# Peptides against a protein of PDB entry 5KEZ: the designs that were tried, part 12

Target 1, 320 residues: chain A of PDB entry 5KEZ
Amino acid sequence: NVAIYNPFRPWWERYQPVSYKLCTRSGNEDEFRNMVTRCNNVGVRIYVDAVINHMCGNAVSAGTSSTCGSYFNPGSRDFPAVPYSGWDFNDGKCKTGSGDIENYNDATQVRDCRLTGLLDLALEKDYVRSKIAEYMNHLIDIGVAGFRLDASKHMWPGDIKAILDKLHNLNSNWFPAGSKPFIYQEVIDLGGEPIKSSDYFGNGRVTEFKYGAKLGTVIRKWNGEKMSYLKNWGEGWGFVPSDRALVFVDNHDNQRGHGAGGASILTFWDARLYKMAVGFMLAHPYGFTRVMSSYRWPRQFQNGNDVNDWVGPPNNNGVI

## One batch from the design tools (peptide; made by RFdiffusion4, then SolubleMPNN)

Design b1_p9_1_s2 (from b1_p9_1 with S1G T7A)
Fold by OpenDDE base, seed 1:
Structure b1_p9_1_s2 (fold): chain B 320 residues (1-320), chain A 9 residues (1-9)
Amino acid sequence: as target 1 above (320 residues)
Amino acid sequence: GASRYRAPV
């Protein structure tokens, strides 16, 4: 991914790829392979956060400022380490003046325009699908068990399906023959927008962002809500079917207090309430559960916003 | 640089 130095190596640089090389501040490919092997040998499975909707930001300077040293040029849409070129992006499809998503009530903008400036891949192209599948198949062959598909809301479900149809079965050294990768898709659907979680049920599970948002309000006793109201928690609250839901109290985005739940989201900063929420989630039989592992950062609030919400995880390999 | 921010409108 791109190496961002202002601010200094933020968490979100990880979501700006310039290649599909397994070479980031988390480690190199050999280290990753070793981890996957060790984990599989003791029954711990690995699911990769796959960033396949886009490449890096359109405003990032061209050069080799990346975690694996690969050259890239956002201005000309050149990513030779893949390789991608100007033919592989949705610049011509997006009809907004800025090239970015401007109206989330327009499904075509949401899927064909740039998410906050991130260069949007033309996933309708078989070439692009194949390059992504090659990346994911490499991971499958290493021994991963499945994927979180980042920014699935911004991809057409049919394009995702086309990629998934190209995937190998899981590595038979650790998984039963013929096993398929476990897929869950990040879709922010709190209602009121044209893109629905149900659009993606055919590809795998979907993140249920209503879960953490509503649970937070209940645990916080906002708006007169009570724990007793959780008796029909899950589908009774209008959430997606249990067998399609991936549920969580917080994620890295909404842990920072904006979007997809806002101030209702409980985090480790609210330790007592957070433990209650996580405990409830693990005890209640709804959805596939995900437990957050995060970190502290020096929060500084100015006008209600944490100006340090960019701070990345603790790291001791700052040379890459 | 551009931050990664996702929220429903």
Scores: peptide ipSAE 0.087, ipTM 0.823, DockQ to the pose 0.519; fails the geometry check
Fold by OpenDDE base, seed 3:
Structure b1_p9_1_s2 (fold): chain B 320 residues (1-320), chain A 9 residues (1-9)
Amino acid sequence: as target 1 above (320 residues)
Amino acid sequence: GASRYRAPV
């Protein structure tokens, strides 16, 4: 991914790929392979956060400022380490003046335009699908168990399906023969927009962002909410079917006040309430649970916004 | 730099 130095190595640089090389602030491919092997040998499975909707931001300077030193040029859409070129992006499809998503009520914009400036891959192209599948298959062959598909809301479900259809079975050294990768898709659906979580049920599980938002409201006792109202928690609260839901109290986005949920989201900053929420989630049978492991950073609020929401995990001069 | 903050517009 891109190496950003202003601000200094933010967490979100991880979500701006310039290649599919397994070479990042966390380590190189050999170290990753070693970790996967050690984890699998004790029954701990690895699920990769796969960033396949886009490459890096259009405003990033061209050069070799990346975690693996690969050259890239956002201006010309040149990512030779893949390789991608201008033919592999949706610039010609997006009809907005900026090239970015401008109206989230327009499903075509949401899927064909750039997410906050991130160069949008042409996932309709078999070439692009194949390059992504090669990346994911490399991970599968290393021994990962599945994937979180980042920004799935911004990809056509059929394009995702086409990629998934190219995937190998899981590595038989650790998984039963014929096992398929576990797939869950990040889809922010709080209602009121055309793209629905149900559009993605055919590909695997989906994130249920209503879960953390509503649970936070209840535990905070907002609007007169009571714990007793959680008796029909799950589908009874309008959530997706349990067998399609991946649930969580918070994620890396909404613990920073972004990516759906708002102020209701409980985080480790509110330790007591957070423990209650996580405990409830783990005790309740609805959905597939995900527990967040995060870190503290020096929050500084200006006009209601944390100007330090970019701060990444503890590191040694950029190396984690 | 260009972050990936995402919210409905």
Scores: peptide ipSAE 0.089, ipTM 0.832, DockQ to the pose 0.467
Fold by OpenDDE base, seed 4:
Structure b1_p9_1_s2 (fold): chain B 320 residues (1-320), chain A 9 residues (1-9)
Amino acid sequence: as target 1 above (320 residues)
Amino acid sequence: GASRYRAPV
């Protein structure tokens, strides 16, 4: 991914790929392979956050400022380490004036235009699908158990399916023969927008963002909500079917006030309430649970926004 | 480069 130095190595640089090389702030491919092996050997499975909707931001300077030194040029859509070129992006398909998503009530914009300036890959192309599948298959062959598909809302479900259909079975050294990768898709659906979580059920599980948002409201006792109302928690609250749900109290985005959930989202900053919410989530059978492990950073609020929400995890001069 | 911010509209 791109190496950003202003601000200094923010967490979100991770979501701006310039190659599919396993060479990042977390380590190199050999170290990753070693970790996967050691984890698998004790029954701990690895699920990779796969950033496949886009490459880096359109405004990032060209050069070799990347975690593995690969050259890239956002201006010319040149990512030779893949390789991608201008033919592999949706620049001509997106019809907005800016090239960015401007209206989230337009499903076509949401999927064909750039997410906050991130160069949008043309996933309708078999070439692009194959390059992504090759990346994911390399990880599968190393021994990962599955994937979180980042920004799935911004990809056409059929394009995702086409990629998934190219995936290998899991590594038989650790998984039963014929096992398929575990897939969960990040889709923000709180209602009110045309793209629905159900659009993606055919590909795997989906993040249920209503879970954290609503649970936060209940635990905070907002709007007269009571714990007793959680008696029919899950489908009874209008959430997706349990077997399609990946549930969580918070994630890295809404922990920072970004994305779905707003102020209702509980985080470690409110430790007592957060523990209550996480405890409830783990005790309740609805959905597949995900527990957040985060870190403190020096928050600085200006006009209601944390100007330091970019701060990444504890590191040694950029190396995690 | 762009930060990672997405919010429902």
Scores: peptide ipSAE 0.091, ipTM 0.829, DockQ to the pose 0.491
Fold by OpenDDE base, seed 2:
Structure b1_p9_1_s2 (fold): chain B 320 residues (1-320), chain A 9 residues (1-9)
Amino acid sequence: as target 1 above (320 residues)
Amino acid sequence: GASRYRAPV
């Protein structure tokens, strides 16, 4: 991914790929392979956060400022380490003036335009699908158990399906022959927008962002809500079917006030309430549960916004 | 550069 120095190595640089090389601040490919092997050997499975909707931001300077030293040029859409060129992006398909998503009530913009300036890959192209599948298959062959598909809301479900259909079975050194990768898709659906989580049920599980949002309101006792109302928690609250749901109290985005949930989201900053929410989630039989492991950063609020929401995990001058 | 900020509108 790109190496960003202003601000200094933010967390979100990880979501701006310039290649599919397994070479980042977390380590190189050999170290990753070693970790996956060691984890699998003791029954711990690895699920990769796969960033396949886009490459890096359109405004990032061209050069070799990347975690693996690969050259890239956002201006010319040149990513030779893949390789991608201008034909592999949706620049001509997106019809907004800026090239960015401007209206989230327009499903075509949400899928075909740039997410906050991130260069949007043309996932309708078999070439692009194949390059992504090659990346994911390399991970499968290393021994990962499945994937979180980042920004799935911004990809057409059929394009995702086309990629998934190219995937190998899981590595038979650790998984039964014929095992398929576990797939869960990040889709923000709190209602009110045209893209629905149900659009993606055919590809695998989907994130249920209503879960953390609604649980937060109950635990906080907002609007007169009571714990006793959680008796029918799950489908009874209008959530997706349990076998399609991946549930969580918070994620890295809404922990920083980004994305779905707003102020209702509980985080480790409110330790007591957060423990209650996580405990309830683990005890109640609904969905596939995900527990957050995060870190503290020096929050500084200006006009209701944390100006330090970019701060990444603890590090030694950029080295994790 | 572009930050990764996504919020439903």
Scores: peptide ipSAE 0.089, ipTM 0.833, DockQ to the pose 0.549

Design b1_p9_1_s3 (from b1_p9_1 with R6A)
Fold by OpenDDE base, seed 3:
Structure b1_p9_1_s3 (fold): chain B 320 residues (1-320), chain A 9 residues (1-9)
Amino acid sequence: as target 1 above (320 residues)
Amino acid sequence: SASRYATPV
């Protein structure tokens, strides 16, 4: 991915790929392979956060400032390490003046335009699908168990399906023959927008952002909410079917006030309430649960916004 | 319905 130095190595640089090489701030491919092997050998499975909707930001300077040293040129849409070129992006398809998503009530913009300047891949193209599938299959062959599909809301479900149809079965060294990768898709659907979580049910599970948002209001006792109202927690609260839901109290985005959920989201900053929420989530049978492991950073609020929300995990001069 | 990354772009 892109190496950003202003601010200094933010967490979000991880979500600006310039190649599908497995060399990052976290380590190289050999180290990753070693980790996957060691984890699998003790029954711990690895699920990769796959960034396949986009490449890096359009405004990032061209060069070799990347975690693996690969050259890239956002201006010309040149990512030779893949390789991608201008033919592989949705620049001509997006009809907004900026080239970015401007109206989230327009599903075509949400899927065909750039998410905050991130170069939007033309996932309708078989070439692009194949390059992504090759990346994911390499991971599958290493021994990962599945994937979180980042920014799934911004991809057409059919394009995702086409990629998934190209995937190998899981590595038979650790998984039964014929096993398929576990797929969960990040879709922010709090209602009121045209793109629905149900659009993605055919591809795998989806993130249920209503879960953390609503649980936060209850545990915070906002608006007269009571724990007793959780009696019909799950589908009774308007959430997606349990067998399609991946649930969580917070994620890396909304613990920083981004994504979805707003101020209701409980985080480790409110330790007591957070433990209550996580405990409840783990005790309740609704959905597939995900527990967040994060870190503290020096929050500094200005005009209601944390100016240090970019701060990444503890590191040694950018190396984790 | 909002930016999810604090990117400079």
Scores: peptide ipSAE 0.072, ipTM 0.840, DockQ to the pose 0.188
Fold by OpenDDE base, seed 1:
Structure b1_p9_1_s3 (fold): chain B 320 residues (1-320), chain A 9 residues (1-9)
Amino acid sequence: as target 1 above (320 residues)
Amino acid sequence: SASRYATPV
């Protein structure tokens, strides 16, 4: 991914790829292989957060300022380490003046325009699909069990399906022959927008962002809400079917106080309430559960916003 | 700073 130095190596640089090389501040490919092997050998499976909707930001300077040292040029859409070129992006498809998503009520913009300036890959192209599948298959062959598909809301479900159809079976050293990768897709659907979670059910599970948002309000006793109202928690609250849901109390995005759920989201900063919410989630039989493991950072609030919400995780691999 | 995070609007 790109190496961002202002602010200094933020968490979100990890979501700005310039290659599909397994070489980041989390480690190199050999270290990753070692980790996957050791985890699989004790029954712990690995699911990769796969960033396949886009490459890096359009405003990032060209050069070799990346975690693997790969050259890239956002201005010319040149990513030779893949390789991608100007033919592989949706620049001509997006019809907004800025080239960015401007209206989330326009599904075409949401899927064909840049997410906050991130160069949008043309996933309709078989070449692009194949390059992504090659990346994911490399991970499958290493021994991963599946994937979180980042920014799935911004990809056409059919394009995702086309990529998934190219994937290998899981590594038979650890998985039964013919096993398919476990897929869950990040889709923010709180209602009121044209893109629905149900659009993606055919590809795998979907993140249910209503879960953490609503649970937070209940645990906080906002608006007179009570724990007893959770008796029909799940589909009874309008959530997606249990067998399509991946549920969580917080994620790395809404942990920072913005976006889906807003201030209702419980985090480790609210220790007692957070433990109550996580405990309830693990006890209640709805959805596939995900527990967050995060870190403290030096929060600095200005006008209700943490100006240090960019701070990345602790790292002992040095600055690469 | 340009975070990748965008709120649904």
Scores: peptide ipSAE 0.058, ipTM 0.812, DockQ to the pose 0.438
Fold by OpenDDE base, seed 5:
Structure b1_p9_1_s3 (fold): chain B 320 residues (1-320), chain A 9 residues (1-9)
Amino acid sequence: as target 1 above (320 residues)
Amino acid sequence: SASRYATPV
């Protein structure tokens, strides 16, 4: 991914890929392979956060300022380490003035325009699908158990399916022969917008953002809501079917007040309430649960916004 | 308000 120095190595640089090399601040490919092996050997499975909707931001300077030193040129859409070129992006499909998503009530914009400036890959192209599949298959062959598909809301479900149809069976050293990768897709659907979580059920599980948002309001006792109302928690609250749901109290985005849930989202900053929410989630049978492991940062609120919400994990001068 | 993916750049 790109190496961002202003602000200094923010968490979100991880979501600006310039190649599919397993070479980041987390380590190199050999180290990753070693970790996956060791984890699998004790029954801990690895699920990769796969960033396949986009490459880096359109405004990032060309050069070799990346975690593996790969050259890239956002201006010309040149990512030779893949390789991608201008033909592999949706610039010509997006009809907004900025090139970015401007209206989330326009599903075509949401899928074909840039997410906050991130260069949007043309996933309709078999070439692009194949390059992504090669990346994911390499991980599968290493021994990962599945994937979180980042920004799935911004990809056409059929394009995702086409990629998934190219995937290998899981590594038979650790998984039964013929096992398929576990897929869960990040889709923010709180209602009121055209893109629905159900659009993606055919590809795997989806994130149920209503879960954390509504649980937060209940635990906070907002709107007169009571814990006793959780008796029919899950489908009874209008959430997706349990076998399609990936549930969580918070994620890295809404932990920072971004995206879905707003102020209702409980985080480790509200320790007591957070423990209550996580405890309830783990005790209740609805959905596939995900527990957050995060870190503290020096929050600095200005006009209601944390100006330090970019701060990444603890590091030593950029080295994790 | 829009339920958006909010990864900054």
Scores: peptide ipSAE 0.115, ipTM 0.843, DockQ to the pose 0.152
Fold by OpenDDE base, seed 4:
Structure b1_p9_1_s3 (fold): chain B 320 residues (1-320), chain A 9 residues (1-9)
Amino acid sequence: as target 1 above (320 residues)
Amino acid sequence: SASRYATPV
């Protein structure tokens, strides 16, 4: 991914890929292989956050300022380490003046235009699908158990399916023969927008952002909500079917005031309430649970926004 | 450079 130095190595640089090389702030491919092996050997499975909707931001300077030193040129859509070129992006398909998503009530914009300036891959192309599948298959062959598909809302479900259909079975050294990768898709659906979580059920599980948002309201006792109202928690609250749900109290985005849930989202900053919410989530059978592990950073609010929401995890001069 | 944002609530 791109190496950003202003601000200094933010967490979100990881979501701006320039190649599919396993060479980042976290280590190199050999170290990753070692980690996967060690984890698998003790029954801990690895699920990779796969960034396949886009490459880096359109405004990033060309050069070799990347975690693996690969050259890239956002201006010309040149990512030779993949390789991608201008033919592999949706520049001509997006109809907005800016090239970015401008209206989230327009499903075609959401999927064909750039997410906050991130160069949008033309996932309709078999070439692009195959390059992504190759990346994911490499990880599968290493021994990962599955994937979180980042920004799935911004990809056409059929394009995702086409990629998934190219995937190998899991590594038989650790998984039963014929096992398929576990897939969960990041889709933000709190209602009110045309793209629905159900559009993606055919590909795997989906993040249920209503979970954290509603649970936060209940735990905070907002709007007269009571814990007793959680008796029919899950489908009874209008959430997706349990077998399609990936649930969580917070994630890295809404922990920082971005994404879905707003002020209702509970985080470690409110430790007592957060532990109550996480405890409830783990005790309740609805959905597949995900527990957030984060870190403290020096928050600085200006005009209601944390200007330090970019701060990444504890590191040694950028190396995690 | 672009930071990551998601759909506003």
Scores: peptide ipSAE 0.054, ipTM 0.804, DockQ to the pose 0.516

Design b1_p9_1_s4 (from b1_p9_1 with S1A)
Fold by OpenDDE base, seed 2:
Structure b1_p9_1_s4 (fold): chain B 320 residues (1-320), chain A 9 residues (1-9)
Amino acid sequence: as target 1 above (320 residues)
Amino acid sequence: AASRYRTPV
């Protein structure tokens, strides 16, 4: 991914790829392979956050300022480490003046335009699908168990399916022969927008952002909500079917006040309430559960916004 | 900012 120095190595640089090389601040490919093997050998499975909707931001300076030193040029859409060129992006397909998503009530913009300047890959192209599949298959062959598909809301479900149809079975050294990768798709659907989580059920599980948002409201006793109302927690609250749900109390985005949930989201900053929410989630039989492991950062609120929401994990002058 | 954006609510 790109190496961002202003602000200094933010968490979100991880979501600006310039190659599919397994070479980042977390380590190199050999170290990753070693970790996957060691984890699999003790029954711990690895699921990769796969960033396949886009490459880096269009405004990032060209050069070799990346975690593996790969050259890239956002201005010319040149990513030779893949390789991608201008023909592999949706610049001509997006019809907005800025080239960015401007209206989330327009499903075509949401899927064909750039997410906040991130260069949008032309996932309708078999070439692009194949490059992504090669990346994911490499990970499967290493021994990962599945994937979180980042920004799935911004990809056409059919394009995702086309990629998934190219994937290998899981590595038989650790998984039963014929096993398929576990897929969960990040889709923010709190209602009111045209893109629905149900659009993606055919590809795998989806993130249920209503879960953390509503649970936070109940635990906080907002709007007259009572714990006793949680008796039918799950489908009874209008959530997606349990077998399609990936549930969580918070994630890295809404922990920082971004996206679905707003102020209702419980985080480790409110330790007691957070433990109650996580404990409830783990005890109640709905969805596939995900527990957040995070870190503290020096929050500074200005006009209701944390100006330090960019801060990444603990590090020693950029070294994790 | 070059940070990721998500629909607020």
Scores: peptide ipSAE 0.081, ipTM 0.827, DockQ to the pose 0.454
Fold by OpenDDE base, seed 5:
Structure b1_p9_1_s4 (fold): chain B 320 residues (1-320), chain A 9 residues (1-9)
Amino acid sequence: as target 1 above (320 residues)
Amino acid sequence: AASRYRTPV
């Protein structure tokens, strides 16, 4: 991914890829392979956060400022380490003035325009699908168990399906022969927008963001909500079917206070309430559960917004 | 400016 220095190595640089090389601040490919092996050998499975909707931001300077030193040029859409070129992006499809998503009530715009400047891959192209599949298959062959598909809301479900259809069976050293990768898709659907979680059920599980948002409201006792109302928690609250749901109290985005749930989201900052929410989630049978492991950062609120919400995990001058 | 954005619902 790109190496961002202003601000200094933010968490979100991880989501600005310039190649599919397993070479980041977390380690190199050999180290990753070693980790996957060690984890699999004790029954811990690895699910990769796969960033396949986009490459890096359009405004990032060309050069070799990346975690693996790969050259890239956002201006010309040149990512030779893949390789991608200008033909592999949706610039011509997006009709907004900025080239970015401007209206989330326009599903086509949400999927064909850039997410806050992130260069949007043309996933309709078999070439692009194949390059992504090659990346994911490499991970599968290493021994990962599946994937979180980042920004799935911004990809056409059919394009995702086309990629998934290219995937290998899981590594038979650790998984039964013929096993398929576990897929869960990040789709933010709190209602009110045209893109629905149900659009993606055919590809695998989806993130149920209503879960954390509503649970936060209940635990906080907002709007007269009571714990007893959780008797029919899950489908009874209008959530997706349990067998399609990936549930969580918070994630890296919404724990920063401005994503998919707003102020209702409970986080480790409110330890007691958070423990209550996580405990409830783990005890309740609805959905496939995900528990957050995060970190504290020096929050600095200005006009209700944390100006340090960019801060990444603990590091020593950029080294993790 | 180049930060990753999610729908702030």
Scores: peptide ipSAE 0.083, ipTM 0.823, DockQ to the pose 0.490; fails the geometry check
Fold by OpenDDE base, seed 4:
Structure b1_p9_1_s4 (fold): chain B 320 residues (1-320), chain A 9 residues (1-9)
Amino acid sequence: as target 1 above (320 residues)
Amino acid sequence: AASRYRTPV
């Protein structure tokens, strides 16, 4: 991915890929392979956060400032380490003046335009699908158990399916023969927008952002909410079917106040309430649970926004 | 470079 130095190595640089090489702040491919092996050998499975909707931001300077040293040029849409070129992006397909998503009530913009300047891959192209599948298959062959598909809301479900149909079975050294990768898709659906979580059920599980948002209101005792109302928690609250749900109290975005739940989201900053919420989630059978492991950072609020929300995990001069 | 953004809903 791109190495960002202003601010200094933010967490979100991870989500600006310039190649599919497995060399990042976390280590190189050999180290990753070693970790996957060691984890699998003790029954711990690895699920990769796969960033396949886009490459890096359109405004990032061209050069070799990347975690693996690969050259890239956002201005010309040149990512030779893949390789991608201008033909592999949706620049001509997006009809907004800026080239970015301008209206989230327009599903076509949400899928075909750039997410906050991130160069949007033309996932309708078999070439692009195949390059992504090659990346994911390499990970599968290493021994990962599945994937979180980042920014799935911004990809057409059919394009995702086309990629998934190219995937190998899981590595038989650790998984039963014929096993398929576990897929969960990040789709922010709190209602009110045209793109629905149900659009993606055919590809795998989806993130249920209503879970953390609603649980937060209950635990906080907002709007007269009571714990007793949780008796029909899950589908009874209008959430997706349990077998399609990936549930969580918070994630890296909304613990930083970035939408998808607003102020109701509970985080480690509110330790007591957070423990209550996480405890309830783990005790309740609805959905597949995900527990957040995060870190403290020096928050500085200006105009209601934390100007340090970019701060990444503890590191040694950028190396995690 | 722009940080990640998520819609409020």
Scores: peptide ipSAE 0.086, ipTM 0.823, DockQ to the pose 0.545; fails the geometry check
Fold by OpenDDE base, seed 1:
Structure b1_p9_1_s4 (fold): chain B 320 residues (1-320), chain A 9 residues (1-9)
Amino acid sequence: as target 1 above (320 residues)
Amino acid sequence: AASRYRTPV
């Protein structure tokens, strides 16, 4: 991915790829392979957060300022380490003045325009689908069990399906023959927008962002809400079917006040209430559960916003 | 520098 130095190596640089090389501040490919092997050998499975909707920001300077030193040029859409070129992006499909998503009530903008400047890949092209599938199949070969598909809301479900159809079965050294990768898709659907979680049910599970948002209001006792109202928690609250839901109390975005949930989201910063929410989630049978493992950073609020919300995870492997 | 954006609602 791109190396961002202002602010200094933020968490979100990880979501700005310039290649599909397994070479980041988290480690190199050999280290990753070693981890996957050791984890699989004790029954711990790995699911990769796959960033396949886009490459890096359009405003990032060209050069070799990346975690693996690969050259890239956002201005000319040149990513030779893949390789991608100007033919592989949706610049000509997006009809907004800025080239970015401007109206989330327009499904075509949401899927064909840039997410806040992130260069949008033309997933309709078989070439692009194949390059992504090659990346994911390499991970499957290493021994991963599945994937979180980042920014799935911004991809056409049919394009995702086309990529998934190219995927190999899981590595038979650790998984039963014929096993398929576990897929869950990040889709923010709180209602009121044209893109629905149900659009993606055919590809795998979907993140249910209503879960953490609503649970937060209940645990906080906002608007007179009570724990007893959770009697029909799940589908009774209008959530997606249990067998399609991936549920969580918080994620890295809404932990920082970004995206779905707002101030209702419970995090480790509110330790007591957070433990209650996580405990409830683990005890209740609805959905596939995900528990957050995060870190403390030096929060500084100015005008209601944490000016240090960019701070990335701690590491001790140097500046890569 | 622009951080990653998500739909607020």
Scores: peptide ipSAE 0.076, ipTM 0.812, DockQ to the pose 0.492

